Peptides against a protein of PDB entry 3KDP. Designs and how they scored, part 30

Target 1, 230 residues: chain A of PDB entry 3KDP
Amino acid sequence: PFLIFIIANIPLPLGTVTILCIDLGTDMVPAISLAYEQAESDIMKRQPRNPKTDKLVNEQLISMAYGQIGMIQALGGFFTYFVILAENGFLPIHLLGLRVNWDDRWINDVEDSYGQQWTYEQRKIVEFTCHTPFFVTIVVVQWADLVICKTRRNSVFQQGMKNKILIFGLFEETALAAFLSYCPGMGVALRMYPLKPTWWFCAFPYSLLIFVYDEVRKLIIRRRPGGWVE

## One batch from the design tools (peptide; aimed at target 1 F168 F171 A175 A178)

Design b2_p18_2_s4 (made by RFdiffusion4, then SolubleMPNN; from b2_p18_2, 16 letters changed)
Fold by OpenDDE base, seed 2:
Structure b2_p18_2_s4 (fold): chain B 230 residues (1-230), chain A 18 residues (1-18)
Amino acid sequence: as target 1 above (230 residues)
Amino acid sequence: DLVKEGKELLEEALKLMS
């Protein structure tokens, strides 16, 4: 998210402290929980290959998987960010290159996509309004990500939800999201303004899409082992 | 206010290092 902010010169979608909260408070516990997931039945039936090459492949696969999860989460967050800004008059195309003027306290006539002028204070309110939904969207998307990542090839319906640590992680990240969204003082401390309850559902279509996509992917992998989709 | 200022400074520092 921060890299896109710099490269695209868009208004800041998520604060650094909030990013830290995601990394340490939201992502870490779930990531650890995945290590305790039960081994996939088909993996246990595979004969060990060369330990050196298999370790490298596993490390690459893990790195790629975590990279993909992070990208998916970021996409979900940015989707919410763009929706909120669009609802406030700032279309995505208009946000490109706007950061310099957006962050300038002396410019109080920044125009939105419809020609409405925004003061610095008004812009910052809108910006901070995006922070909480962005975070919550990541959490909601992460529900699906965690569920699908517990298996490599098997369906969620086949593997089940047996990992108590994973379940705990899901509750923990949800509780953290609720705390950051509704606790007094978060607007000052973390630049996270209170979230309208409707925004909890903004990521649901995206989470569902990811879930369906992954189930289809896994189905293809089971039917065609070693295919391009793996 | 102090937390806000600290966060702003951190964000600016990160921008410069990126």
Scores: peptide ipSAE 0.000, ipTM 0.250, DockQ to the pose 0.021
OpenDDE base, seeds 1, 3, 4, 5: peptide ipSAE 0.000, 0.000, 0.000, 0.000; ipTM 0.245, 0.245, 0.251, 0.269; seeds 1, 4 fail the geometry check

Design b2_p18_3 (made by RFdiffusion4)
Pose (drawn by RFdiffusion4):
Structure b2_p18_3 (pose): chain A 230 residues (1-230), chain P 18 residues (1-18)
Amino acid sequence: as target 1 above (230 residues)
Amino acid sequence: LIVVGVVLFVVALVLIFS
């Protein structure tokens, strides 16, 4: 988001104070939760790991959290900023520029895609209404994430969901977001504004994509263990 | 703990659809 905010001079989809709600808020508990994960094989049947090679964090990993499942999480994140605004007037393209004027506190008269003229606090209350649910489609996609960052070889149907804590992290993570968006206050404190029902289910095809993609990876590997995918 | 989580989520759903 902050990257395109520079590219397409677009209204900032995801705000800063909004970000310290992911890893400090919703994400904390779900992550703590993996540490409670049983194995995937006789680990005490493999040679010891090797401090020089096979590191904790590596090429093959960053190529995943950033290069892959990371992008698909954004395509879903933007897609609803694109919806929050068009379902409220600003049909996408009439966005490729606004910022310069948009962020102006004096230009209270700005054309949308129909003619309607918005003030400042009038449209910002939509910009923050844009954060509030980018901040969701992010929590919504992290369901499909917290469930495939669960295993690294086994299908979720081979390992199952016996992690009676990780599941809590879900119910928490999600509900925390709702509370962070409906309590009389989160708006005037965090730029968090209540959402309309249709609004939550945005990232859903995306959460389910992230899900399906990861499952198919693991399968390939298990069918071709030395092959390219692994 | 799961029950607590379920209860919390149900409360959230009520807020969302109320």

Design b2_p18_3_s1 (made by RFdiffusion4, then SolubleMPNN; from b2_p18_3, 11 letters changed)
Fold by OpenDDE base, seed 1:
Structure b2_p18_3_s1 (fold): chain B 230 residues (1-230), chain A 18 residues (1-18)
Amino acid sequence: as target 1 above (230 residues)
Amino acid sequence: LVEEGLELLKKALELLYS
């Protein structure tokens, strides 16, 4: 996200505080839950295969899978960001290169795609309005990620929601997202303005996409053990 | 209290980025 912000010179889609809330608040408990579930699954089922080659392949696959999922998460966040800005009059094409003028507090007549002039304060409100939905989008996409990460090879439907820590993580993320979105003072403290409940649904297509992608990936792995997808 | 908690969170986050 930050790289695109720099390269495209778009208004900041996600604040530093929001990034920290994602990394520390939403990702930690899920990561711990997955670590426990993997440890439990590995203890139960790993035949002593060659630990060096299998670890390396598994680490590469996990890294690629998480990298791909992370890219989809970022795309989901950016989609929500662009939708919000478009609803406020800023089309994606217009946002390219706009950062310099956007961040200049002395320019109070930045025009949107429809010729409406935006003051610095108004622009910052819109920018900060994007932070919360971006965060929420990541959380909603992470729901799918957490669910799909339960099993490396099996469908989620086969393993079910047995990991209480994972379930707790999902609730924690959701509660944190709700807190950051709706608690008074968050707009001032975290630059996360209240989110309309409808924005929670903007991430659902991406969550579904990740879910479908991973189920397809797992299906391919199951059908072609040792393939390039592994 | 919420504002104070948020400020504390913000400070904690700033410390983590620092």
Scores: peptide ipSAE 0.000, ipTM 0.235, DockQ to the pose 0.036
OpenDDE base, seeds 2, 3, 4, 5: peptide ipSAE 0.000, 0.000, 0.000, 0.000; ipTM 0.233, 0.239, 0.236, 0.252

Design b2_p18_3_s2 (made by RFdiffusion4, then SolubleMPNN; from b2_p18_3, 11 letters changed)
Fold by OpenDDE base, seed 1:
Structure b2_p18_3_s2 (fold): chain B 230 residues (1-230), chain A 18 residues (1-18)
Amino acid sequence: as target 1 above (230 residues)
Amino acid sequence: LIEEGKKKLEEALKLLYS
């Protein structure tokens, strides 16, 4: 996300605090929870035929899969970001290269896509308004991601939600998202302004996409053991 | 207690932001 911000010179879609909340507050507990998940029966029984090559291939494939999921998460966040800015008059195309003027406090007449002039303060409000829903979008997408990460081959429907720690992690990240979104002072403190409850649903298509993607991936792995998707 | 906890978390997050 931050790389796109630099490359595209768009207004900052997420603040440093939101990044920290994702990395430390949202991902940590779920990641730990996954460590306590019961190992998939096939993973535990699978002796590597060639420990060196099979481990390397497996690590690469896992890294690639998580990288792909991370990209989908980022896309979800950016989608929400662009929707919010578009609703405020800034179309995605107009945001390209706008950062320089956007971040200049002395320019108080930055025009949106419809010719409306925005003061620096107004621009920062809308920018910070994007931080919360971006974060929330990531959290909602992570719900699916955490659930799918429980298994490598098996469907989520087979393993279910047995890990109480995972459930706690999901609750914790959701509670954190709600806290950051609605607690008074968060807008000033964290530049995370209150979010309309409807924005929580903007991430659902992406959560579903990740879920479907992973289920399809797992289905392919089950049908083609040792394939490149594994 | 919840409000106090929220306030403490907010303060902690402010420190991280600063």
Scores: peptide ipSAE 0.000, ipTM 0.266, DockQ to the pose 0.054
OpenDDE base, seeds 2, 3, 4, 5: peptide ipSAE 0.000, 0.000, 0.000, 0.000; ipTM 0.231, 0.219, 0.226, 0.239; seeds 2, 3, 5 fail the geometry check

Design b2_p18_3_s3 (made by RFdiffusion4, then SolubleMPNN; from b2_p18_3, 11 letters changed)
Fold by OpenDDE base, seed 2:
Structure b2_p18_3_s3 (fold): chain B 230 residues (1-230), chain A 18 residues (1-18)
Amino acid sequence: as target 1 above (230 residues)
Amino acid sequence: LVEKGLELLKKALELLYS
């Protein structure tokens, strides 16, 4: 997200505080929860492999898969960002190169895509209005990510939801997202303005995409052991 | 606990940006 902000010179989609909240608040607990996940039913049934070559290949493939998931998460956040700005009169194409004028406090006549002029204060309200939904979008997408990461090969439907720590992680990140979105003073404290409840659903297509992607991936791995998708 | 954590985070950020 920050790289796109620099390259495209768009208004800041995700504040530093929200990034820290993701890294420390919503990512760590779920990540720790995965350490307590039960072993897959098929792990002990696998034949011995070459620990050097097979580990390296597997790590590369896992890294690629998680890289793809991370890209989908970022796309989900940006989708939410662009939708919010479009609803406020700023179409995606108009945002390109706008940052310089957007962040200039002395420019109070920045035009939107419809010719409406926006003061600095108004622009910052819209910017901070994007931070919370972006954060919530990441959390909602992380639901799918956390659920799929509990297994390497087995379907979620096969493995089930037995890890109480994982379940706790899901509730914790959701509760944190709700707190940051609706607690009074978060706009001043964290530059996260209150979120309309409807924005919680904005990420659902991306969560579903990640879920379907991983289930298909795992299905291929089960049908073709040692394939390129493993 | 979440509220306390967020308050601590806020304080840490305030210190970082001061």
Scores: peptide ipSAE 0.000, ipTM 0.239, DockQ to the pose 0.043
OpenDDE base, seeds 1, 3, 4, 5: peptide ipSAE 0.000, 0.000, 0.000, 0.000; ipTM 0.234, 0.258, 0.220, 0.254; seeds 1, 3 fail the geometry check

Design b2_p18_3_s4 (made by RFdiffusion4, then SolubleMPNN; from b2_p18_3, 11 letters changed)
Fold by OpenDDE base, seed 1:
Structure b2_p18_3_s4 (fold): chain B 230 residues (1-230), chain A 18 residues (1-18)
Amino acid sequence: as target 1 above (230 residues)
Amino acid sequence: LVEEGLKLLEEALKLLYS
């Protein structure tokens, strides 16, 4: 996200505080929950395979899978960001290179895609309005990520939602997202302005995409053990 | 690539809001 912000010179899609909330608030409990579930699954099912080769392959696969999921998460966040800005009159193409003028407090006549002039304060409100739904989008996408990461090879439908820690993590992320989105003062404290409940649904297609992608991946792995997808 | 992606996104958004 930050790289695209620099390269495209778009208004900041995700604030530093929001990033910290994602990294520390939303990702930690899920990661712990997955670690516990993996530990339980590994304790129950690890045949003594060659620990060196299987670890390397597994680490590479996990890294690639998390990298791919992270890319989809970022895409989901950016999609929500662009939708919000488009609803406020800023089309994605217009945002390219706009950052310099956007961040200049002395320029109070930045035009949107429809010729409407935006003051610095108005622009910052819109920018900060994007932070919350970006965060929420990441949380909603993380729901799918957590669910899919529950099993490496088996469908989620086969294992079900048995991990109480995972369920708690999902609840915590959702509660945190709701708190950050709707608690009074969060706009001032965290630059996360209140989110319309409808924006929670903007992430659902991406969550579904991740879910389908992983289920397809797992299906391929099950059908072709030792394939390039592993 | 970024511009093309943004154009595609813009078109998709236009379709969503049409």
Scores: peptide ipSAE 0.000, ipTM 0.209, DockQ to the pose 0.022
OpenDDE base, seeds 2, 3, 4, 5: peptide ipSAE 0.000, 0.000, 0.000, 0.000; ipTM 0.258, 0.244, 0.247, 0.232

Design b2_p18_4 (made by RFdiffusion4)
Pose (drawn by RFdiffusion4):
Structure b2_p18_4 (pose): chain A 230 residues (1-230), chain P 18 residues (1-18)
Amino acid sequence: as target 1 above (230 residues)
Amino acid sequence: VFIVVGFVIFVVAVVLIF
């Protein structure tokens, strides 16, 4: 978001104070939760790891959290900022520029895609209404994430969901976001504004994509263990 | 227990949303 904020001089979809709600808020518990994960094989049947090679974090990993499941999490994140604004007037393209004027606190008279003129706090209360659910489609996609960052070889149907804590992380992560958006206060404290029902289910095809993509990866590997995918 | 607690919180959140 902060990257395109520079590219398409677009109204900032995801705000800063909004970001210290992901890893400090919703994400904390779900992550702590993997540490409670049983194995995937006789680990005490493999030679010991090797401090020089096969590191904790590596090429093949960053190529995943950043290069892959990372992007698909954003295509879902933007897609609802694109919906929050068009369902409220600003059909996408009439956005490719606004910021310069948009962020102006004096230009209270700005054309949308119909003619309607918006003040400052009038349209910002939609910009923050834009954060509030980018901050969700992010928590919504992290369901499909927290469930495939669960295993690294086994299909979720080969390992199952016996992690009676990781599941808590879910119920928490999600509900925490709702509370962070409906309590009389989170708006005037965090630029968090209540959401309309239709609004939550945005990232859903995307969460389910991230899900399906990861499952198919593992399968390939298990069918071709020396092959390219692994 | 965690699941029950989490589920209750979630139900409360669903009710809050609607």

Design b2_p18_4_s1 (made by RFdiffusion4, then SolubleMPNN; from b2_p18_4, 15 letters changed)
Fold by OpenDDE base, seed 3:
Structure b2_p18_4_s1 (fold): chain B 230 residues (1-230), chain A 18 residues (1-18)
Amino acid sequence: as target 1 above (230 residues)
Amino acid sequence: SLVEKGRKLLEEALKLLL
């Protein structure tokens, strides 16, 4: 989010404090929960990793985590951001280069895509209104990410949802997201304005997309071991 | 005011760390 804010010069899509809530709040318990996942049924049929040649984190894992899943997560967040700004009169094309004028407190006549003028205070309300839905979108997409990370090759339907700590992690991150979104004073404390309940559903297509994509990928790997998709 | 002061301090600390 912050890189696109700098490169495209758009209004800030996600606050720094909110990013910390993701990295330190919503992601920690889910990540720890993966250490308690049951071994895949075929793990004993795999050759042991050679500690001298095989890296624990390989290029394939980095490509999957950051290149594929991370991009879909970012797209989900930005989709929510652009929808909110469009509903407030700022079309995506109009946001390009707008940051300089957007962040200037002395400019009170910034025009939207329809010629409506926005004061600095009005613009900041809209900006902070984007932070909470963007955050919640990331959390909802992380549900799918956590679930797909349970296994490397087996389907989630084959592995099942028996890890109680993982289930707890999903509830914890959701409860934290709800707390940050709806607790009184969070708008002042964290610049996270209250979320309309409808925005929780905005991320669902992306969460489903990640889940379906990974299940299809795993299916291909099972059918064609040693293929380029592995 | 205390919440706002705490937020400002956190933001300043983050600007120094990041």
Scores: peptide ipSAE 0.020, ipTM 0.482, DockQ to the pose 0.024
OpenDDE base, seeds 1, 2, 4, 5: peptide ipSAE 0.013, 0.013, 0.015, 0.017; ipTM 0.393, 0.382, 0.440, 0.469; seed 2 fails the geometry check

Design b2_p18_4_s2 (made by RFdiffusion4, then SolubleMPNN; from b2_p18_4, 15 letters changed)
Fold by OpenDDE base, seed 3:
Structure b2_p18_4_s2 (fold): chain B 230 residues (1-230), chain A 18 residues (1-18)
Amino acid sequence: as target 1 above (230 residues)
Amino acid sequence: DLVEKGKELLEEALKLML
């Protein structure tokens, strides 16, 4: 989010405090929970890793985690951001290069895509209104990410949802997201204005997309071992 | 005002670190 804020010079889509809440709050318990996942049913049929040649974290894992899933997560968040700004009169094309004028407290006549003028205070309200839905979008997408990370080859339906710590992690991150979104004073404290309940559903298509994508990928790997998709 | 300024400074520091 912050890189695109700098490169595209758009209004800040996600606050730094909110990013910390993701990295330190919503991601920790889910990540730890993966250490308690049951071994895949076929793990004993795999050759042992050669400690001298095989890295624990390989280029394929990095490409999958950061290249594919991370991009879908970012797209989900930015989709929510652009929808909110468009509903408030700022079309995506108009946001490009707008940051300089947007963040200037002395400019009170920044025009939207429809010629409506926005004061600095009004613009900051809209900006902070984007932070919470963006955050919640990331959390909802992370549900799918966590679930797909349970296995490398087996379907989630084959593995099942038996890891109680993982289930707890999903509830914890959701409860934290709800707390940050709806607790009084979070707008002032964290620049996270209250979320309309409808925005929770904005991320669901992306969460489903990740889940379906990974299940299809795993299905291909099972049918064609050693393929380029592995 | 001091709490807001402290938050602003923390946010700026975090923007520099992240």
Scores: peptide ipSAE 0.012, ipTM 0.346, DockQ to the pose 0.022
OpenDDE base, seeds 1, 2, 4, 5: peptide ipSAE 0.005, 0.000, 0.006, 0.011; ipTM 0.277, 0.294, 0.344, 0.348

Design b2_p18_4_s3 (made by RFdiffusion4, then SolubleMPNN; from b2_p18_4, 15 letters changed)
Fold by OpenDDE base, seed 4:
Structure b2_p18_4_s3 (fold): chain B 230 residues (1-230), chain A 18 residues (1-18)
Amino acid sequence: as target 1 above (230 residues)
Amino acid sequence: DLVKKGLELLEEALKLLE
């Protein structure tokens, strides 16, 4: 999100506070929960890794995590961002290069896609209105990401949901997201304006997409061991 | 309430870094 903010010069899609809440709040407990996940049922049937050639963190794993899943996650967030801005009169194409004027407090006549002028205060309200839904979108997508990370090869349906700590992590991150979205004063304190309940569902298609994508990937791995998809 | 206060303090600290 921040790279796109710089490259495209768009209004800030995700605030620094929201980023910290993701990195420290919503990601930490779920990540720790994976340490308590049961081994895959077939793990003991596989040959041991060669420690000289097979690193725990290899280029293939990084490519999958940051390139594939991370890209789908980012698309989910940006979809929510663009929908909210479009509902407020700013079409995606109009946002390109707008950052400089958007962030200038002395410019109070920034036009939207329909010729309506926006003051600095009005623009910041819209920007901060995007932060909370973007954050919640990431949390909803993280549900799927956490679930798919339970296994490398086996389907989630084969592995099951036996890890109570993982389930707790899902509730924890959801509770944190609800707290940050609806607690009085969060708009002033954290620039997280209240979220309409409907925005929780905006990410569901992307969460489902990640889940389906990973299940298909795992299916291919099971059918063709040693393929490029592994 | 304690979490809210902690987050408020964090936000204030971040403002100082801007």
Scores: peptide ipSAE 0.007, ipTM 0.320, DockQ to the pose 0.036
OpenDDE base, seeds 1, 2, 3, 5: peptide ipSAE 0.000, 0.000, 0.000, 0.005; ipTM 0.289, 0.255, 0.238, 0.318; seed 3 fails the geometry check

Design b2_p18_4_s4 (made by RFdiffusion4, then SolubleMPNN; from b2_p18_4, 15 letters changed)
Fold by OpenDDE base, seed 4:
Structure b2_p18_4_s4 (fold): chain B 230 residues (1-230), chain A 18 residues (1-18)
Amino acid sequence: as target 1 above (230 residues)
Amino acid sequence: DLVEKGEELLKKALELLS
């Protein structure tokens, strides 16, 4: 998100507080839960052919998978961001290069895509209105990520939901998202303004996309062991 | 104000790392 913010000079899509909540609040418990996940039936059956090379290859494959999933998560967050800004009169093309004027508190006549002028305060309200839905989008996408990360090769349907710690992590991150989104005073304290319940559903297509993508990937790996998709 | 300062510091740090 920040690389795109710097390169494209767009208004900040995700605040520092929301990033800290993701990194410390939503990712920590899930990461611990994955460490206690039951080994896949195929991993338990396969002796490492070469412990040094197979470990290195496995670490690279995990890193690539997490990198790809992270890119899809970022796309989901940016989609939500662009939808909210477009609903408020700022089309995606108009946001390019707007950051300098957007963040200047002395400029109170920034025009949207329709020629409406926005004060600094009005712009910041819209910006902070994007932070909460972006965060919630990440949480909803993480539901799919946590489920698919239980297995490397086996389908989720084959491995099942046996890890109670992972289930607890899903409830914890959802409860945190609900607290930050709907608790009175969060808009003032954390600049996370309350969101409409409909925004929770905006991320569902991306969660489904990740789930389908991973199931297809795993299916290909099962059919073609040692392929480039592993 | 604290959140704004944190965001500015993070932006500057990212600019230095980019």
Scores: peptide ipSAE 0.000, ipTM 0.236, DockQ to the pose 0.020
OpenDDE base, seeds 1, 2, 3, 5: peptide ipSAE 0.000, 0.000, 0.000, 0.000; ipTM 0.246, 0.260, 0.252, 0.241; seeds 1, 2, 3 fail the geometry check

Design b2_p18_5 (made by RFdiffusion4)
Pose (drawn by RFdiffusion4):
Structure b2_p18_5 (pose): chain A 230 residues (1-230), chain P 18 residues (1-18)
Amino acid sequence: as target 1 above (230 residues)
Amino acid sequence: TFLIIASILIIIGFIILF
């Protein structure tokens, strides 16, 4: 988001104070939760790892959290900023520029895509209404994430969901976000504004995509263990 | 309604946890 904020001079979809709600808020518990994960094989049957090669974090990993499942999480994140604004007037393209004027505190008279003229706090209360649910489609996609960052070889149907803590992390992560958006306060404290029902289910096809994509990866590997995918 | 639903979800989460 902060990247395109520079590219398409677009109204900032995800705010800063909004980001220290992901890993400090929703994400903490769900992550702590993997540490409680049983194995996927007789680990004490493999030679010991090798401090020089096969590191903790590596090419093949960053090529995943950043290069892959990372992008699909954003395409879902933006897609609802694009919805929050059009369902409220600003049909996408009439956005490719606004910021320069948009962020102006004096230009209280700015055309949308119909003619309607918005003040400052009038449209910002939508910009922050834009954060508030980018901050969700992010938590919504992290369901499909927290469930495939669970295993690295086994289908979720081979390993199942016996992690009676990781599931908690879900219920927490999600509900925490709702509370962070409906309590009389989070608006005037965090730029968090209540959301309309239709609003939450945005990232859903995307969460389910992230889900399906990861499952198909693992299968390939298990079918071709020396092959390219692995 | 949303807060009630969220509260119920947290309660379910604790039930599953224990």

Design b2_p18_5_s1 (made by RFdiffusion4, then SolubleMPNN; from b2_p18_5, 12 letters changed)
Fold by OpenDDE base, seed 5:
Structure b2_p18_5_s1 (fold): chain B 230 residues (1-230), chain A 18 residues (1-18)
Amino acid sequence: as target 1 above (230 residues)
Amino acid sequence: DVLKKAEELLKKGLEILE
């Protein structure tokens, strides 16, 4: 998100506070929960790997897969951001290069895509209104990411949802997201303004995409052991 | 109390970034 903010010079899509809430608040308990996941049922059926060649290739492929998932997460957040700004009169093309004027407190007549003028305060309200849905979008996508990380080869349907600590982690991150989104004073304290409940559903297509992508990847790995997709 | 202190620290941090 920050790289696109610098390159495209768009209004800030995700605040530093929201990033810290993701890194320290929502990700830690779920990550710890994965340490308690049961071993895959087929782990002992795997052929011996060459410790020098197969480890390096497998680590690179895993790193690429997680990188791709991270890109899909970012796309989900940006989609939500652009939809909210478009609903408020700022089309995506108009946002390119707008940051300088957007962040200038002395410019109170920034025009949207329809010629409506926005004061600095009005613009900041809209910006902070985008931060919360972006954050919530990441949390909703993280549900899928956490679930797919339970296994490397087996389908989630084969492994099941037996890890109670993982389930607790999903509820904890969701409860934290709801607290940060709807608790009074969060707009002033954290620049996280309340969002419409409908924005929680905006991320669902991306969560589904991640889930389908990983299930297809795992299916390919099961059918072609030792292939370039593991 | 820890959450309130964290909120205050975050608020101060945001004020410095403005």
Scores: peptide ipSAE 0.006, ipTM 0.350, DockQ to the pose 0.028
OpenDDE base, seeds 1, 2, 3, 4: peptide ipSAE 0.000, 0.000, 0.000, 0.000; ipTM 0.227, 0.237, 0.238, 0.219; seeds 1, 2, 3, 4 fail the geometry check

